# Peptides against a protein of PDB entry 5TUV: the designs that were tried, part 185

Target 1, 107 residues: chain A of PDB entry 5TUV
Amino acid sequence: KEVIDRLRYLKAEIEDLELKERELDQQKLWLQQSIKNVMDDSINNRFSYVTHEDICNCFNGDTLLAIQAPSGTQLEVPIPEMGQNGQKKYQINLKSHSGPIHVLLIN
Target 2, 107 residues: chain B of PDB entry 5TUV
Amino acid sequence: AQECQNLEVERQRRLERIKQKQSQLQELILQQIAFKNLVQRNRHAEQQASRPPPPNSVIHLPFIIVNTSKKTVIDCSISNDKFEYLFNFDNTFEIHDDIEVLKRMGM

## One batch from the design tools (peptide; made by RFdiffusion4, then SolubleMPNN)

Design b2_p27_3_s4 (from b2_p27_3, 11 letters changed)
Fold by OpenDDE base, seed 5:
Structure b2_p27_3_s4 (fold): chain B 107 residues (1-107), chain C 107 residues (1-107), chain A 27 residues (1-27)
Amino acid sequence: as target 1 above (107 residues)
Amino acid sequence: as target 2 above (107 residues)
Amino acid sequence: SKPKYAAKFTLELSSDEPIHFNSKDYE
């Protein structure tokens, strides 16, 4: 009886959790669309930028590259492996499909 | 008994997923707020200056920041169509997205 | 297939701080 009761309880709870998860999925979808709409707004898009000063204030005095690319740009960072010269290679591969990529040296 | 254990595992799995999704939703909300604050800041700043910032002084969203030592040698190869970039570093680097930058800016 | 690259440049700067490797996705 105890095992049967536990099974019934668990099944009922799982059903409730399924509903909750679906609700959260829907909320995420709506929120993502909302963000997209806000960012795509002509006025917002005009003012959607940061300055060199902003970046410098966020990081210390190392070399900073700012890479601006269209949404959907593919970024790949291969696992560092030994190169032909016996040195580990550290790479960033960028592939855009909708526009040019712009690179700025901040400092 | 075995069925009960299986359901308990499933229950726990679902609970963890729900928790993760709730956290993701909160993050998205913060992202939207940060973006709106950024836009508001820039609009106000340009109004005060009565002109837009110099074209090469700002980084438009979306973007990433690459941080590396000033001693790091960076080689960049650009495709003919300028849609593909290959960066080679002789040392380690860090990548930060625009969302993180906005957070660091206090947006 | 890999595309041909039209340009290649190297940046060499001076600094005294080491950096740790940290990467993330971007889309």
Scores: peptide ipSAE 0.044, ipTM 0.855, DockQ to the pose 0.063; fails the geometry check
Fold by OpenDDE base, seed 4:
Structure b2_p27_3_s4 (fold): chain B 107 residues (1-107), chain C 107 residues (1-107), chain A 27 residues (1-27)
Amino acid sequence: as target 1 above (107 residues)
Amino acid sequence: as target 2 above (107 residues)
Amino acid sequence: SKPKYAAKFTLELSSDEPIHFNSKDYE
């Protein structure tokens, strides 16, 4: 029967897709670890920086703050809500666990 | 049949997830390439200059860029060990990660 | 248990005026 054959085909295809999705998940994990290893390499780490000029070339016109923090630093940006005085709160919360945070004013 | 329809919906869902994951993998590959290009650029630049750049003239990865109006007032509270930062803005701001910066730099 | 801060800085910016930076130590 056509319906039965379609059901069998769909089930088989879904199984193949499940395998493909798991493969992609594994590849993502591997690639993420690879990136981490490359960035943590002593030589690469020494040269893993951008200049003020680089930043200025990427952004124009407004105030630019560069915030450098260790990997794993927690970043929180609360939804702007009304404060006690009726003013909306625009905030950035940073918490590092492995080292100090450094802030630079670009322009 | 209803069962066929259910399986076709599931099939389509899985196909879309696979497509998204493939795109994400490509993005990660490009990120790794961009980082390697950055390192190579900096190594070459320092060799030509025969010295490293001044410490406060560069921004080490990982970092974020905060962009806001020049009229925005920024308050910053810093912990004793500089592990915690609280930024308060009287207006809206934008945050850009280092990955986006590398993209804009053409790495 | 709110975090304790050693210093507070206020950065006042203007498109046509010099940047004003104020710092205040507090516990």
Scores: peptide ipSAE 0.025, ipTM 0.846, DockQ to the pose 0.030
Fold by OpenDDE base, seed 2:
Structure b2_p27_3_s4 (fold): chain B 107 residues (1-107), chain C 107 residues (1-107), chain A 27 residues (1-27)
Amino acid sequence: as target 1 above (107 residues)
Amino acid sequence: as target 2 above (107 residues)
Amino acid sequence: SKPKYAAKFTLELSSDEPIHFNSKDYE
């Protein structure tokens, strides 16, 4: 039956796709570790920065805050809701666990 | 048959996931390249200047950029150890990560 | 058990450009 043959084909293909997906997952994990190693290298870490000029060239003339924090820092932006005064609340909550947070005003 | 249709849907779903994972992998590769280019740029620049950049003139990775109108009033509360920050804005803002900045820089 | 903050500051500037709200996780 044609349907049976199609089913067999699809099942085989799905199995191949599962293998491919797992392969990609492993590659991602490897690459993530590689990136971490590169960034944690003493020499690379020393030179892993951007300048004020770099930032200014990337954005318009609005107020720009640069917030440097260690990897793993939690950033929370609550959904804007109306406050008691009838104004929406716009907030950023930052919580670091491994080091201080540094804030620079760019513009 | 219904079973055949179900498998076809599953196949398509897996194909889409694989495509997404491939794209994400490529993005990670580009991130690593951009970072390496950044490091090389900075190393060369400091060699030419024969000195490191002034303190507080650079933003070390990882970081985020907060962009808001110059009319926006920003209130910030900082913990003693500077591990926790609470920002209050009276208007909307945008957040950009360092990856996006490196992209905009053309790294 | 609200966190205690050692310092507070307010930054006020002037601009005419509108912006859009964007939320993002930091990791």
Scores: peptide ipSAE 0.051, ipTM 0.849, DockQ to the pose 0.063
Fold by OpenDDE base, seed 3:
Structure b2_p27_3_s4 (fold): chain B 107 residues (1-107), chain C 107 residues (1-107), chain A 27 residues (1-27)
Amino acid sequence: as target 1 above (107 residues)
Amino acid sequence: as target 2 above (107 residues)
Amino acid sequence: SKPKYAAKFTLELSSDEPIHFNSKDYE
């Protein structure tokens, strides 16, 4: 009957979609590894930076802090809950495990 | 039938995941291209200047940019080894990663 | 290596006081 045919069609399509999803997963892994390899290259690493001018061109009218930290640095922004004085706390917590953190005031 | 409905839901879920994964792959490709363009730009710039930029004049990847009002008061607590940072703001802020900055730079 | 940072967050802005950046050491 029509329902049986629909079931067969759907099952076959889902199987194809499973294959497609696995393909995409593999492509992602490959690309991620490729990016890591490129960034870890000694020459590329030497030139992997932006200037103050670059940052200023991307933003204007505000205070800009540039925070450079090693890969894997933990960044936490807690939900701005009310503090003891009834003021919302706006906070950034940074924890590095592999090297020092460097902060620059851009403007 | 109920089974058909279940499979149709499953099919749709998988289609959405695939779409998301395809988008993520496109983003990764753009990231890699942007990084390569950044490196190329900097190499060329240093060649023209015949010297590298001063250490504190550039922001090395990976980094984040914190954007806040010029009126925002920022209190920063730093560990002795500079592995841990605590930023307190009296107002809201925005965080932008290096990937977004590269996009804004047109890389 | 590991990912750059654990997470990214965005909070909206609006303030009225002059810029003060104070740093202090702690263990």
Scores: peptide ipSAE 0.048, ipTM 0.849, DockQ to the pose 0.044; fails the geometry check

Design b2_p27_4_s1 (from b2_p27_4, 9 letters changed)
Fold by OpenDDE base, seed 4:
Structure b2_p27_4_s1 (fold): chain B 107 residues (1-107), chain C 107 residues (1-107), chain A 27 residues (1-27)
Amino acid sequence: as target 1 above (107 residues)
Amino acid sequence: as target 2 above (107 residues)
Amino acid sequence: VKPLTETYKATLSLTNDEPIHLVVVDP
């Protein structure tokens, strides 16, 4: 009946969607590797930066801190908590495994 | 039939995942293009200036930007090992990544 | 903007699945 035909159709479509999803997963992996290769290129790496002016044009009115770290550096921001001295603590934790972290005060 | 309904739900679930993955791929493509545009801009700028920018005037990728009040006190310390950094703020802050900066720059 | 309910974790990379955009506010 119509139900049987619908079931067959849905099963076939799901199979096609499974193939499509796997294709997209593979494409993502390839693209991520491509991006890494482009960034690691000696010429591209030399010019892979923004200026203070760029940052200032993107943001205004507040203190801007630029933190540069190697790719793969882990960022953690804990829930703000009250400190021992009664001061609330707002923190950023950074863990690098492949190089130094550089900090620049923009304004 | 219940089986038909189950397959329709599964079909829709897969379609949504595919849509999300397609969007993620598109974002990665745009990021790659933005990076290439950044490199091109910087190469041209340095050619026009006939010199590289001063070392402390640029922020190399990858980076994050921390935006906080002008009155916020910021303390930075190295903890546990030389690769771990702790930033302490006495007030709230906002974090932006380099991808967002490139977007705001129009790359 | 809602406060953090758990420790936020991310990795610096141009290939991140999700962008890093965090607003830290008082809970």
Scores: peptide ipSAE 0.547, ipTM 0.907, DockQ to the pose 0.802
Fold by OpenDDE base, seed 1:
Structure b2_p27_4_s1 (fold): chain B 107 residues (1-107), chain C 107 residues (1-107), chain A 27 residues (1-27)
Amino acid sequence: as target 1 above (107 residues)
Amino acid sequence: as target 2 above (107 residues)
Amino acid sequence: VKPLTETYKATLSLTNDEPIHLVVVDP
């Protein structure tokens, strides 16, 4: 009887948790869409940028490369390996589907 | 009973997923706020300056920042098509996204 | 810092599930 009662209680709680998890999933999707809408707004899009100073204030002591690309651009970084010429291979691959990539040397 | 134990494990798993989803949702909210603050800052700055910033002085979202040694040699080439870019480094590097930059900026 | 065990893949987006923060080190 005690085991049966615990089973019933646990099943009921899990059902409630399932509802909560689905609610959070929907809220996430809604918020993601909201963010996209805000960013795609013409006025917001016009002012959606940072400056050289902004980047320099965030980082120090190194070379900083800024790479701007359209939303949805795919980023790939392979495992560093020895190249054919005996040099180590450190690479970033970018694939855009909707527009050009812009590169700025900040520091 | 084994069935009770299985359900208790499942309950705990769901609780942890819910916690993670709540955290992710909070981050998205903060990202949206940060973006809005960025836009507001830039609008005000351009109004005060009575001009937009020079095109090569700003980085439009979305972007990534590559941080590497000042001694690192960086080469950039276009491969396959005009939308595919390959960056070559002769040393290690670190990548940060625009979300982190906005956080560091205090937006 | 852990070296990459496989090719890292991500997408540029402000709505990503996880932030892009990658430290590339020698294997």
Scores: peptide ipSAE 0.540, ipTM 0.907, DockQ to the pose 0.815
Fold by OpenDDE base, seed 2:
Structure b2_p27_4_s1 (fold): chain B 107 residues (1-107), chain C 107 residues (1-107), chain A 27 residues (1-27)
Amino acid sequence: as target 1 above (107 residues)
Amino acid sequence: as target 2 above (107 residues)
Amino acid sequence: VKPLTETYKATLSLTNDEPIHLVVVDP
């Protein structure tokens, strides 16, 4: 009786939520593409940078390394492990597929 | 009763996922706005200076920032094809992406 | 901060699903 009605209600709501979730997924995809288009615009791309000052204002106290790489560059950070020489290995692996990687020491 | 409970749990789970997706969507919107603001800032700055910044004074998007101790020794190795980069650190480090930088910049 | 339990993998992109914020600490 009441339980059956509640079940029906819940099932209907879940169906609506499934639709909403799919809608959000599509919206996300659309927005991601929009962002890519904006970034790939020649004028926007020309001005898509931050300065050393910008970075320094965001961080302090340590060595800051800026690594610029093409969109889609793959980043891998392995678990630190003891190397053959007895030193722990702290590593960053980057694999670019479309262009050079540029490294800047900020401070 | 048990079936109702199961569906209610599922309903709640879906609601949470939707909430998360909405948040992520909002974040992307803000990122796009931040990027546009960055571009506008840089365009204005270059107009005022009547020249672009020096090439090595800026970090082009996308990028990551590696923050490590000033005592950390950093080595960089480049693969033969120049598309793979290996950074070796003798100590721990922290990675931040450009999105976080833009946020910290208040864009 | 919890240590890495597996190799961290990400892709540089402004449209990433998840932000890249990683603190590499000793296991």
Scores: peptide ipSAE 0.532, ipTM 0.906, DockQ to the pose 0.832
Fold by OpenDDE base, seed 3:
Structure b2_p27_4_s1 (fold): chain B 107 residues (1-107), chain C 107 residues (1-107), chain A 27 residues (1-27)
Amino acid sequence: as target 1 above (107 residues)
Amino acid sequence: as target 2 above (107 residues)
Amino acid sequence: VKPLTETYKATLSLTNDEPIHLVVVDP
């Protein structure tokens, strides 16, 4: 019947889409590895920085804090909650596993 | 009929996922290009200046930028092993990663 | 901008699946 033909068509298309999705997943993985390789190159790593001027040009007015940490550093931001002293707590937690964290006040 | 509808829903779901993955892949490509442009810029700048920038004048990747009010009080606590950092703010803040900074820089 | 509904977790890396952009507002 027509319904059976439609089902067959849809199943075939879904199968093709599955293949496409897997292809994209593989491409992403390869690209991520490529980026890592480029960043880990000694010459590229030496020049992988921005300046205070760069940051100031990107943002205006408020206090800007730059936090540099090794790749893989874990960032956690809890939901703001009222502290015991009645002051609301706004926090950033950082955990590094491979090196020091550096903090710079931009303005 | 219901089976056809179910497969059509699945087809649409897969199409949306593929679209999202394609977009993510393009973003990664742009990130790699931006990084290479940054490296090239810095290499050229240092060649022209015939010296590297002062160590505390640059921010090495990866990094994050915290933007907060000028009135915000910021406290930083460092763990004994120096790998864990806790930042306390008395007001709200915004976090941006290095990828966004590179985009804003036009890299 | 919607407030956080859970603790935000991320890892510093250029190869992240999603960019880190967080606006911390009062709940």
Scores: peptide ipSAE 0.545, ipTM 0.907, DockQ to the pose 0.860

Design b2_p27_4_s2 (from b2_p27_4, 10 letters changed)
Fold by OpenDDE base, seed 1:
Structure b2_p27_4_s2 (fold): chain B 107 residues (1-107), chain C 107 residues (1-107), chain A 27 residues (1-27)
Amino acid sequence: as target 1 above (107 residues)
Amino acid sequence: as target 2 above (107 residues)
Amino acid sequence: VKPLTETYKATLTLTSDEPISLKVVDP
């Protein structure tokens, strides 16, 4: 009876957790859509930028490269390996499908 | 009982997923707030300056920042369709997206 | 900042559940 009661309790708790997880999934979807709507707004889009000063204040002591690309652009960073010339390959691969990529040297 | 133990494992798995999803929601909320704050800052700044910033002085979202040594040599190759970019570095580097930048800015 | 341990693949999006912050280090 003790085992049976424990099983019943656990099953009931799992059902409650399933409901909670579904609720969170739905909330995430709604929030993602909300953010998209906010960012796609014409006024917000006009002002959706940072300055060179902003970037410089976030980082120090190094070369900073800013790469602006359309949403949906694919980023790939391979593990550095030796090339045919014996040099390690430190690479960034970007593939855009909807527009140009813009590169700025900050410092 | 083995069945009871199996259900307890399942319960724990669900609890961990719920925790992860709650964290993801919190991150999205912060992103939305940060973006709104950025927009308000920029609107105010342009009003005070009575002009928009020069086009090459700002970085529009979405973007990534590459941080590397001042001694690092950077080469960029562009595909024929101009949608694919290959960056080559002769040394290590870091990548940070716009979300992290906004966090560092205190937005 | 997380070190690169495998080939990293991501998509630039307006919304992300985890921000990108990685370091390419020597293997």
Scores: peptide ipSAE 0.476, ipTM 0.899, DockQ to the pose 0.747
Fold by OpenDDE base, seed 2:
Structure b2_p27_4_s2 (fold): chain B 107 residues (1-107), chain C 107 residues (1-107), chain A 27 residues (1-27)
Amino acid sequence: as target 1 above (107 residues)
Amino acid sequence: as target 2 above (107 residues)
Amino acid sequence: VKPLTETYKATLTLTSDEPISLKVVDP
């Protein structure tokens, strides 16, 4: 009896959790679309930038490279394995599909 | 008893997944707020200055920041189709996206 | 900042569940 009641309770709770998870998934999609709409707005897009000062205030005095790329650009960072020449390969691979990549040296 | 244990494990798994999704949702909310704040800041700043910032003084979203030593040599290669960019470094580096920057800016 | 432990792949977008904060370290 106790086990049966526990089973019923757990099954009911799991069902509720499934509903909650689906709700969260829907909310995520909605919010992502909302953000996209806000970003795609012409006025917002015009002002969607940071300054050199902003970047410098966020990081220390090392070399700072800003790479601006269109939304949807794919980023790949491999493990720095040894190359054929015996040098470790520290790399960033970017693939843009919708526009140019702009590179700025900040510091 | 074993069935109860299995359901309890499943329950816990779902709870953790829901927790993760809730956290991700909160992150997106913060991103939206940060973006709106950024736009508002820039809009106000340009109104005060009565002009847009110089083109090369700003980094448009989305972007990434590469942070590396001042001694690091950076090479950039562009593919023939101009859609792929390969950055080569002779040393280690860090990568931070615009979301991280906006957080550090306190947006 | 998280250390790179495997090949990292991401898509640049403001609607990210996991903001990028990586450190490429020597293996």
Scores: peptide ipSAE 0.488, ipTM 0.897, DockQ to the pose 0.769
Fold by OpenDDE base, seed 4:
Structure b2_p27_4_s2 (fold): chain B 107 residues (1-107), chain C 107 residues (1-107), chain A 27 residues (1-27)
Amino acid sequence: as target 1 above (107 residues)
Amino acid sequence: as target 2 above (107 residues)
Amino acid sequence: VKPLTETYKATLTLTSDEPISLKVVDP
């Protein structure tokens, strides 16, 4: 009896959780679309930037490189392995598909 | 008994997925708020200055920030095609995206 | 900031459920 009751309870709970998960999936999709719409708005897009001062206030004491690239740009950072010359490879690979990549030295 | 165990495992898996999705949703909500605050700040700042900022003084979203030592040598090359960029560093570095920057800015 | 433990791949987007904050360290 206890096993049967537990089975029924678990099945019912799993059904509820399935509904909740689907709800969250839809909410995420809706929110992503909402954010995209907000950011793609002409006025918002015009003001979608940070300043050099903003960056400098977030980081101190080091060289800061800003890399601006179109949405959809692929970023790859490999593990620093030894190169042919015995030097470690500290690298960033970027692949853009829709426009130029802009690089700015902040400090 | 085995059936109960199987359902309990499934229940736990679903609970973990739901928790992850809830966290992701919260992150997106915060991003939306941060972006709106950024836009509002920039609009107000430009109104006070009565002019837009100089073109090279701002970084448009999306972007990443590379933080490295002042002694780090940075080389940039375009490889394969004009859309692929390779950055080489002679030392370690950190990467932070625009979302992380907005968080640090308190947006 | 997360240390790089494997090759990292991401896409620059307007929205992300996993913001990028990486540290490339010596292996």
Scores: peptide ipSAE 0.489, ipTM 0.899, DockQ to the pose 0.741
Fold by OpenDDE base, seed 5:
Structure b2_p27_4_s2 (fold): chain B 107 residues (1-107), chain C 107 residues (1-107), chain A 27 residues (1-27)
Amino acid sequence: as target 1 above (107 residues)
Amino acid sequence: as target 2 above (107 residues)
Amino acid sequence: VKPLTETYKATLTLTSDEPISLKVVDP
């Protein structure tokens, strides 16, 4: 009887959790759409940028490279491995689909 | 019983997913707020300056920032097509997206 | 900032539920 009762309790709780998860999924979809709408607005898009000063204030003393790429651009960062010349490969791979990638040296 | 154990594992898995999704929602909310604050700041700044910033003085969203040593040599090449970029570094580096930058800016 | 421990793949979007903050270190 105790085992049966525990099983029923667990099944009921799992069902409740399934409902909660679906609710969260829906909320995420709505929020993502909301953000998209805000960012796609012509006025907001016009002002959706940061300055060199902004970047410099966030980081200290090093070389800063800004890479602007269209939404949907794929980023790949491999684990550094030894190259044919005996040097480690420190790399960033980017693949855009909808437009050019722009590179700016900040400092 | 074994069935109880299986359901308890499932329950815990679902609880963890729910927790993760709640965290993701909070992150998205913060991003939306940060973006709105950024737009407001920039709009005000341009009004005060009575002109837009120079084209190469700003970084439009979305973007990533690469932070590396002043001694690091950086090479950029376009491969395969016009939309594929390979960045090579002779040393270690850090990558931060625009979301992280906005957080550091206090947006 | 998280250290890179495996090949990292992501898609740049205007918003993300998992922001990117990586440190590429020597293995």
Scores: peptide ipSAE 0.488, ipTM 0.901, DockQ to the pose 0.734

